# Ledger of designs, part 143: peptides against a protein of PDB entry 5T59

Target 1, 112 residues: chain A of PDB entry 5T59
Amino acid sequence: TTPTMQSTSLLTEHLGYPPISLVDDIINAVNEIMYKCTNAMEKYLMQRNIIGKKDFSDEIKIGTAKLESLLENSVDKNFDKLELYVLRNILSIPSDLLEENRFRLLHHEKLV
Target 2, 90 residues: chain B of PDB entry 5T59
Amino acid sequence: EHIRFQRLVQVCNKALEESIRKLQSWEKIHECFPNYGQTREGIENLTVCQQQVIKLWSNLSRVEFDAIFHERSIEEKLNQLDDLINKARS

## One batch from the design tools (peptide; made by RFdiffusion4, then SolubleMPNN)

Design b2_p24_4_s3 (from b2_p24_4, 9 letters changed)
Fold by OpenDDE base, seed 1:
Structure b2_p24_4_s3 (fold): chain B 112 residues (1-112), chain C 90 residues (1-90), chain A 24 residues (1-24)
Amino acid sequence: as target 1 above (112 residues)
Amino acid sequence: as target 2 above (90 residues)
Amino acid sequence: DIFDFSEEEIEEGRKLIKKLREEL
């Protein structure tokens, strides 16, 4: 079910916040976690940058940057899918109920 | 009877799993550190690093997502939504 | 896969969500 202004309004009333706000929280959280993970990786390896007489600092910086990019792309793709799925299939009101004006039950139940 | 919250958890887990999948590939990790990974110590360090990052990813996501779900009271709200919809159809 | 979407569908979804955000 495709989100509409009508369903959004009804769900906002039910939830106490717009449905998209939940998704925004999730996406913001995973982005923060993503960079924490990448930062931890870089720091861990940079503390171990010298093996024998060779300094691998430059390789580590480049390598971790590549991994960060890979992770960013994967997060972006998968959480775009998540956002779409959540708004269509979880935080949604079935179209048949909207068409039959049965959505009034949501409003009525809140007021009673 | 209550299905929406379960689906939310499932899709979150799926997104998290798919997002970290590339980091779970030793080949991908090693490819980013071609010379470093040719040393014994380098391999050991990369192995530990990979494991720690995956663990960190899993732990942080669990804590943060649970916090979000709690703050938004989403399980209760989704259960109520299921009930309302089922009631409307009965 | 519970959320297997095509690239086209994802793009359409982005447009829709963007519009929804603007209207909120």
Scores: peptide ipSAE 0.463, ipTM 0.941, DockQ to the pose 0.906
Fold by OpenDDE base, seed 2:
Structure b2_p24_4_s3 (fold): chain B 112 residues (1-112), chain C 90 residues (1-90), chain A 24 residues (1-24)
Amino acid sequence: as target 1 above (112 residues)
Amino acid sequence: as target 2 above (90 residues)
Amino acid sequence: DIFDFSEEEIEEGRKLIKKLREEL
């Protein structure tokens, strides 16, 4: 089911917020977590950058940046899919409830 | 009866799992640190780092997503939505 | 698979969601 302005309005009334707001919260959270993870990894390795007589600081910086990019791409792809799935299959109004009488039922149940 | 919240949890877990999958690959990790990973200490450090990052990812995601779900009352709202749909069809 | 969307479907979805965001 494809989201519409009508379904969005009904769901917003039911939820108390637009459906997309939930997805935004989720995406913002995972992005924050992602950078916390990559930052922690870089800091951990940079504290252990010297092995024997060799300094691996440059390699660590480049390597962690590569891993961050990989994670960013994966997060972007998978949570775009999540967004579509949630809005189409979870936060959606079935076609039988998109009829005029069903709209009234949903609104009536909210008020009573 | 109530299916939407369960599906939300499932899809969130799936997205999180798929997102971290590449970091779970030792080969991918090692490729990013080709010389560092040629040393004994480097391998040990990378191993611990990989394990800790994955745990951090899992723990932070659980805490933050649960907080979001609570703040948005999404379980209750989705259960109510299921009930409304079922009632309308009965 | 829960995420069995094609790239085309994903792009169309992005366009739709973008429009929805602009209208909100």
Scores: peptide ipSAE 0.459, ipTM 0.941, DockQ to the pose 0.819
Fold by OpenDDE base, seed 5:
Structure b2_p24_4_s3 (fold): chain B 112 residues (1-112), chain C 90 residues (1-90), chain A 24 residues (1-24)
Amino acid sequence: as target 1 above (112 residues)
Amino acid sequence: as target 2 above (90 residues)
Amino acid sequence: DIFDFSEEEIEEGRKLIKKLREEL
């Protein structure tokens, strides 16, 4: 089911917010978590940057950046899929409920 | 009877699991630290780091997503949506 | 895979979502 203005309006009324707002919250949260994780990784390793007589600070910075990039790409891809799935299959109204008579039902039930 | 919220949780978990999959690969991590990972101490540090990051990812996501779901009352709203759909089809 | 979308479907979805965001 593809989101429409009609379904968005109905769901917004039901939820108290646009369906996409939930997805935005989720995506914003995971992005924040992602950078917290990579930052923690870098800090942990930078505190352990010297082994023997060698300083691995530069390698650690580069390596952590690479891992961050990999994570960013994966997060982007998977949460794009999540967004699409949620809007199509979870926060969606079946076509039979988008008929005029069923529209009234949703509105009526809210008021009762 | 109520299926939408369960599916939301499932897809969130799936997205989180797939996103962290690369960091769960020791080979992938080691590739990013080729010289550091050739030392015993480096391997130990990377191992602990990997474990901590994965745990941090899991814990933070659980806490934050639960907070979002609560703030948005999404379980209740999705259950209500299921009920409305079922009622309309009866 | 519960959200096993093709690249085409994802792209179409992005366009749709973008449009929806603009209309909100």
Scores: peptide ipSAE 0.462, ipTM 0.941, DockQ to the pose 0.919
Fold by OpenDDE base, seed 3:
Structure b2_p24_4_s3 (fold): chain B 112 residues (1-112), chain C 90 residues (1-90), chain A 24 residues (1-24)
Amino acid sequence: as target 1 above (112 residues)
Amino acid sequence: as target 2 above (90 residues)
Amino acid sequence: DIFDFSEEEIEEGRKLIKKLREEL
């Protein structure tokens, strides 16, 4: 079910926040985690940048940047899918209920 | 009866798993460090680094997502949504 | 896969979500 203004309004009332806010939290969290991971990777390897007489600092920086880009692309793709799935299939109201009846049920629940 | 929260957890796990999949590939890791990975010590360092990053990814995501779900009371709200929908159809 | 969307569907979804964000 595709999100609509009506469903968003009803779900916002039910949740206490817009449905998209949950997705925003999730995406923001994974982005933060992603950069923590890549930063940790770079730091770990940079502490071990010299092997024998050779300094691999430049290669490490380039390599970790490549891995970061790889992870960014994957996160972007998969969490775009997640966002779409959540809004269509989880935080959604069936079309047959997108009428005054659904609104009444919400009010009834609040009054009880 | 309650299915939405379960689906949320499932899709979150799926997204996390698919996102980290390429980093789980030793070949992908090694390709980024072609010369460093030609040394014994380099291979050892990359191996440990890979394992630590994957663990960090898994642990942080679990903690942060659980915190989000708690702060948003999403399990309760989704259960209520399921109940409301079922009630409306009864 | 529970969320195996086509590129087209993903793009359409992005547009829709963007619109929703702007309306909020």
Scores: peptide ipSAE 0.464, ipTM 0.942, DockQ to the pose 0.833

Design b2_p24_4_s4 (from b2_p24_4, 13 letters changed)
Fold by OpenDDE base, seed 3:
Structure b2_p24_4_s4 (fold): chain B 112 residues (1-112), chain C 90 residues (1-90), chain A 24 residues (1-24)
Amino acid sequence: as target 1 above (112 residues)
Amino acid sequence: as target 2 above (90 residues)
Amino acid sequence: DLFDFSEEEIKEFRKLRKELKEKL
């Protein structure tokens, strides 16, 4: 069920916030975590950049950047799917209830 | 009876798991450090790094997502939503 | 599988998301 203005309004009333706000929180969190992870990885390896009198700093920087990009692409893809799933299947009002004006029950229950 | 919150947790875990899958591949890690990974010490460092990153990913995501769910009272709200929908259909 | 969406669906959803956010 694709989100509509009507369903969004009803859910916003129920939740106290727009449904998309929850997803935004999740995505923002995972993005922050992602960069923390990649940063930690780079720092860890950069502290161990010299092996056998060879300096691997450049390779480490390039390699960690590649991994960051890989992770970033994966996060973007999977959490786009998550967002779609959440908004369609979790934070959604069944279409049959909307079509039959039974969504009024949601509002009614709040007022009672 | 209450299914939405369970699904939310499931899909979050799935997204997190799939996102980190590439980093769980030693081959992918090694490919990014071809010369560094040819040294004994390099392999050891990469191994530890890989493990630490995965643990950090898992721990931080768990803590942060739980915090979000709590702040948004999402379990309660989703349970209520389930109840409302079920009531409407009864 | 929880993630059986097509690329086209995802793209369309991104557009929808943008529109929804602009209206909120």
Scores: peptide ipSAE 0.300, ipTM 0.929, DockQ to the pose 0.786
Fold by OpenDDE base, seed 5:
Structure b2_p24_4_s4 (fold): chain B 112 residues (1-112), chain C 90 residues (1-90), chain A 24 residues (1-24)
Amino acid sequence: as target 1 above (112 residues)
Amino acid sequence: as target 2 above (90 residues)
Amino acid sequence: DLFDFSEEEIKEFRKLRKELKEKL
């Protein structure tokens, strides 16, 4: 079910934060991890940039940048899908609970 | 009975796995370092690098996602949501 | 498949996401 203002409000009350905030945390985390990984890769290879008499520093920098771009594109795509899935199927309220009488139930349970 | 948190974990794992899939391909790695990868030593370095990055990806994601889930109390909240829905339908 | 969304659905969701974030 597509998120609505009503469901967002109810879930925010239940969670103590907007549903999208959880997804934001996840996405921010994976982005940070992504750059840590690519940085580590570059650092590792740059420490091993000379083989024989040839310096591969330029190739390493270009190559790691390409891998970073590849990873970034994949992360963006997959975590966009994740966000959609989470907000539609996990952090969602069935339509029957969005009715007035069922809305009261959520409030009642919270206050009890 | 409680299904939402399990699904959250599953979709997170799937997103992480799909995201790192291309880095798991030796061919993709080698394509980025065509000359470096033509040397024996270069191949060895790339192999170790690939393994370390994948490990780092997995370890960091586990730690960070668990921290997020804990800080947001998401398992408890999702279980409560499941319970509320089930109760309403009973 | 957990990610069997159409491109159209994703685009629409991105729009919705933007609107929701702006209102919060």
Scores: peptide ipSAE 0.300, ipTM 0.929, DockQ to the pose 0.817
Fold by OpenDDE base, seed 4:
Structure b2_p24_4_s4 (fold): chain B 112 residues (1-112), chain C 90 residues (1-90), chain A 24 residues (1-24)
Amino acid sequence: as target 1 above (112 residues)
Amino acid sequence: as target 2 above (90 residues)
Amino acid sequence: DLFDFSEEEIKEFRKLRKELKEKL
């Protein structure tokens, strides 16, 4: 189910934060991790940039940049899917709970 | 039954796995370093680098995602949500 | 596969996401 204003409000009340905030945290984290990984790769190879008196620094920089791009594209795609999945299927309220009687139940539980 | 948190973990793992898939390809790694990878020492370095970056990806993701889940109390909240839904449907 | 979405669905969701973020 696609998020609605009502479901978002109810979930925000339940979670203590908007559902999208969780996804934002996840995406921010993976982005940070992604760049840490590519940076580590570059540093590792740059420490080993000379082989047989040939300096491969330029190739290493270009190559790691290419890998970073590949990873970026994949991360963007897959975590967009993740976000959609989470908001539709995990952080969602079934329609039956949005009915008046079920809505009262949700609020009642909060008051306990 | 609690299912939402499990699904969250699963989809996170899936996204992480699919995201790193290209780096798991030796061919993809090698093509980025065509001349470097023509040397024995270069191949060795790339091999180790590939392994290390994949491990780093996995380890950092685990630590960071667990931290997020903890800070957001998401397991508890999702379990509560499951309970509410189940109660409403009973 | 846990999340098989079309590119169109993802694109539409991005729009929705922007709207949701603006309201929050």
Scores: peptide ipSAE 0.306, ipTM 0.930, DockQ to the pose 0.896
Fold by OpenDDE base, seed 2:
Structure b2_p24_4_s4 (fold): chain B 112 residues (1-112), chain C 90 residues (1-90), chain A 24 residues (1-24)
Amino acid sequence: as target 1 above (112 residues)
Amino acid sequence: as target 2 above (90 residues)
Amino acid sequence: DLFDFSEEEIKEFRKLRKELKEKL
């Protein structure tokens, strides 16, 4: 189900934070990891840029930049899908619990 | 009975695996370094680099995602959510 | 497939996400 203000409010009360905050943490983490990986790759190869008296520094810089772009595109696509899946299917309230007679379920359980 | 946290782990792993897929392709790596990869030493360096990056990706993601899940108490919260839903339906 | 979303659905979700985030 698509997130609503009602479900977001209920889940925020249950979690102690908005559902989107979890996804933000995940996406921020993977972006940081991504750049650490590409940086490590560039540094590793730049330390090995001379082969047979030929300097491959320019090719290494261009190549690692290309790989970074490919990885960025893939991360963006897949983690957008992840976000949608999490908010629709994991951090979601079934429609039967959003009815007026069950709206207070999470609130009631928290108070007990 | 508890399914939401398992699904979260699954979709996170899926996203991570799909994101790194192109770096797992030797052909794609070699295409980015066409002249460097024509040398013996270059091939060796690229091979080691590819393996290390993939390992780094896996290790860092495991550590960071576990930390997030712990800080957000998400397993407990999702289990509670499952229980609440099941209770409401009983 | 966990990622069987259309591009249109993703775009619509992004709009919704922005709206939700702004209201929080």
Scores: peptide ipSAE 0.303, ipTM 0.929, DockQ to the pose 0.801

Design b2_p24_5_s1 (from b2_p24_5, 12 letters changed)
Fold by OpenDDE base, seed 3:
Structure b2_p24_5_s1 (fold): chain B 112 residues (1-112), chain C 90 residues (1-90), chain A 24 residues (1-24)
Amino acid sequence: as target 1 above (112 residues)
Amino acid sequence: as target 2 above (90 residues)
Amino acid sequence: MTEEEIKELKELIKKLKEELKKLE
């Protein structure tokens, strides 16, 4: 089901935070991890930049930048899909629960 | 039956796996370092680097995602949501 | 999901994020 303002409000009340906040946490985390990984790659290789008296520093910098871009594109694609899936299929309320009479059930459970 | 949290874990794992897949390709790694990878020592360095990055990716993602799930109490909340939905349909 | 559906959903998410910023 597609998220609505009504479902968002109800889920926010239930969760104690907006559903999108969970996804934001996940995406922020993976982005941080991504850059930690690429930074680690560059540092590791730059410490080993000279082989046979040849300096490969420029190639390493370019290569790691390419890998970073590759990883960024993949992360963006896959976690955009994740965001949509989570909001539509996991953090969602069926239409029958969005009816007024079912809305009372959610409030009742909160109060009791 | 509780199903939502299981789905969350599954899709997170899938996204992480798909995201790192290209870095798991030696061919892709080597293409980024065409001359460096022509040396024996370069190949060795790239191999170790690739392995370390994949491990780092896996370990950090596990720790960070578990922390998020705990801080957001998402398993409990999703289980409760499942229960509410099932109760409403009964 | 069609590409158009994804686009529409992303726009909705954008709106939700904007509303969230107003609440915080």
Scores: peptide ipSAE 0.208, ipTM 0.916, DockQ to the pose 0.720
Fold by OpenDDE base, seed 2:
Structure b2_p24_5_s1 (fold): chain B 112 residues (1-112), chain C 90 residues (1-90), chain A 24 residues (1-24)
Amino acid sequence: as target 1 above (112 residues)
Amino acid sequence: as target 2 above (90 residues)
Amino acid sequence: MTEEEIKELKELIKKLKEELKKLE
């Protein structure tokens, strides 16, 4: 089901926070993890930048940057899909509950 | 009866898995380091690096996502949501 | 889900985010 202002309000009351906040936390976390991973990769290889008599520092910097871009694009794509799925299928209220009497039920259950 | 939290975990894992897919490709890694990867020592370094990054990705994701789920009490809240829906339909 | 439906959903989410920011 497609999220609405009504469903968002009901879910916010139930969760104690807006549904989108959970997704934001997840996305922020994975982005942080992503950059930690790419940074670790670069540092690891830069500590091993000389093979024989040749310095590969420039190639390592370029290569790790390329990998970071690839990972970043993949993260963006997959977690955008995740956001849509979560809001539509997980943090959602079925249409049969989007009736006035059902809204009252949710509110009543919270107060009990 | 409780399905939403399980689905949340599943889609998170799927997104994480698909996101790291390209880094799991040795060919893709090697393409980024064409000359470095032509040396024996370079190949060894890249191999270890690839393994460590994937492990770091998995471990950090597990820890951070579990922390988020705990802080947001999402399992409990989603279970309650399932219960409310089931009750309303009964 | 079609690409058009995805676009519409994303637009709706954008609107929801905007409204949320106004309330916070």
Scores: peptide ipSAE 0.197, ipTM 0.914, DockQ to the pose 0.761
Fold by OpenDDE base, seed 4:
Structure b2_p24_5_s1 (fold): chain B 112 residues (1-112), chain C 90 residues (1-90), chain A 24 residues (1-24)
Amino acid sequence: as target 1 above (112 residues)
Amino acid sequence: as target 2 above (90 residues)
Amino acid sequence: MTEEEIKELKELIKKLKEELKKLE
């Protein structure tokens, strides 16, 4: 089901926060993890930048940047899909619960 | 019964797995370090680096996502949502 | 999800995010 202002409001009341906030937390977390990973990779390789008499620092910097971009693109793509799926299929209210009588039931359950 | 939280965990795991898939490709890694990866020592370093990054990705994501789920009480909330839906349809 | 559905959802989510920002 497609999210609506009504469903968002109801879910916000149920959750105690807007549904999108959960997704934001997830996306922010994975982005932080992503950059921690790429930073660790760069640091590890930069500590091993000299092999023989050759300095590969420039290549390492460029290479790690490319990998970061690759990972970033993949994260963006997959977690955009995740966001859509979560909001549509997980944090969603079926149409039958959006009816007036069902809405009252939801409030009744919360208040009792 | 309770299906929403299970689905949330599943799609999170899938997104994490699909996201790291490119880094699991040795070919992709090597392509980014064409000269460095032509040396024996470079290959060894890249191999260890790849393994460590994948482990770090897995461990951090598990810890952070579990923390988010706990802080947001999402399992309980989704179970309650399932119960409400089931009750309404009964 | 179809490409069209994704497009529509993205637009809706964009609107929802904008409304959320106004409330915060």
Scores: peptide ipSAE 0.201, ipTM 0.915, DockQ to the pose 0.851
Fold by OpenDDE base, seed 1:
Structure b2_p24_5_s1 (fold): chain B 112 residues (1-112), chain C 90 residues (1-90), chain A 24 residues (1-24)
Amino acid sequence: as target 1 above (112 residues)
Amino acid sequence: as target 2 above (90 residues)
Amino acid sequence: MTEEEIKELKELIKKLKEELKKLE
């Protein structure tokens, strides 16, 4: 089901926060983790930048930057899909529950 | 009976796994360090680096996502949502 | 999902975010 203002309001009441806020937390977290990982990679290799009296610092910087970009693109793609899936299939209310009688039931259950 | 939270965990894991897939490719890693990876020591360093990053990715994501789920009480809320839906359809 | 469907959903989400921002 596609999210609506009605379903969003009901879910917000149920959750105590808007459904999108959960997804935002997840996406923000993975982005932070992503940069921690790429930073760790760069630092690890830069501490090992000299082999056989040759300095590979420039190659390491370029290489890690490329990997970071690849990871960024993959994260963006996969978590965009996740966002859509969560909002449509997990944090969703079936259409039959959005009808008047079922809508009342949801409110009633909260109050009782 | 309760399915939504399980699905949430599944899709999160899938997204994490798919996101890190490129870093799991030795070929892709090596391509980024063509000269460094031509040395024995370089290969060793890249191998360890790759393994550590993947482990870090997995560990950090587990900790952070669990924290989010706890702070948002999402398992309880999704279970309640499942119950409401099932009750309405009964 | 098709690319077009994804695009439409993205626009919907954008609108929802805007409404959320307005309320907060």
Scores: peptide ipSAE 0.205, ipTM 0.916, DockQ to the pose 0.787

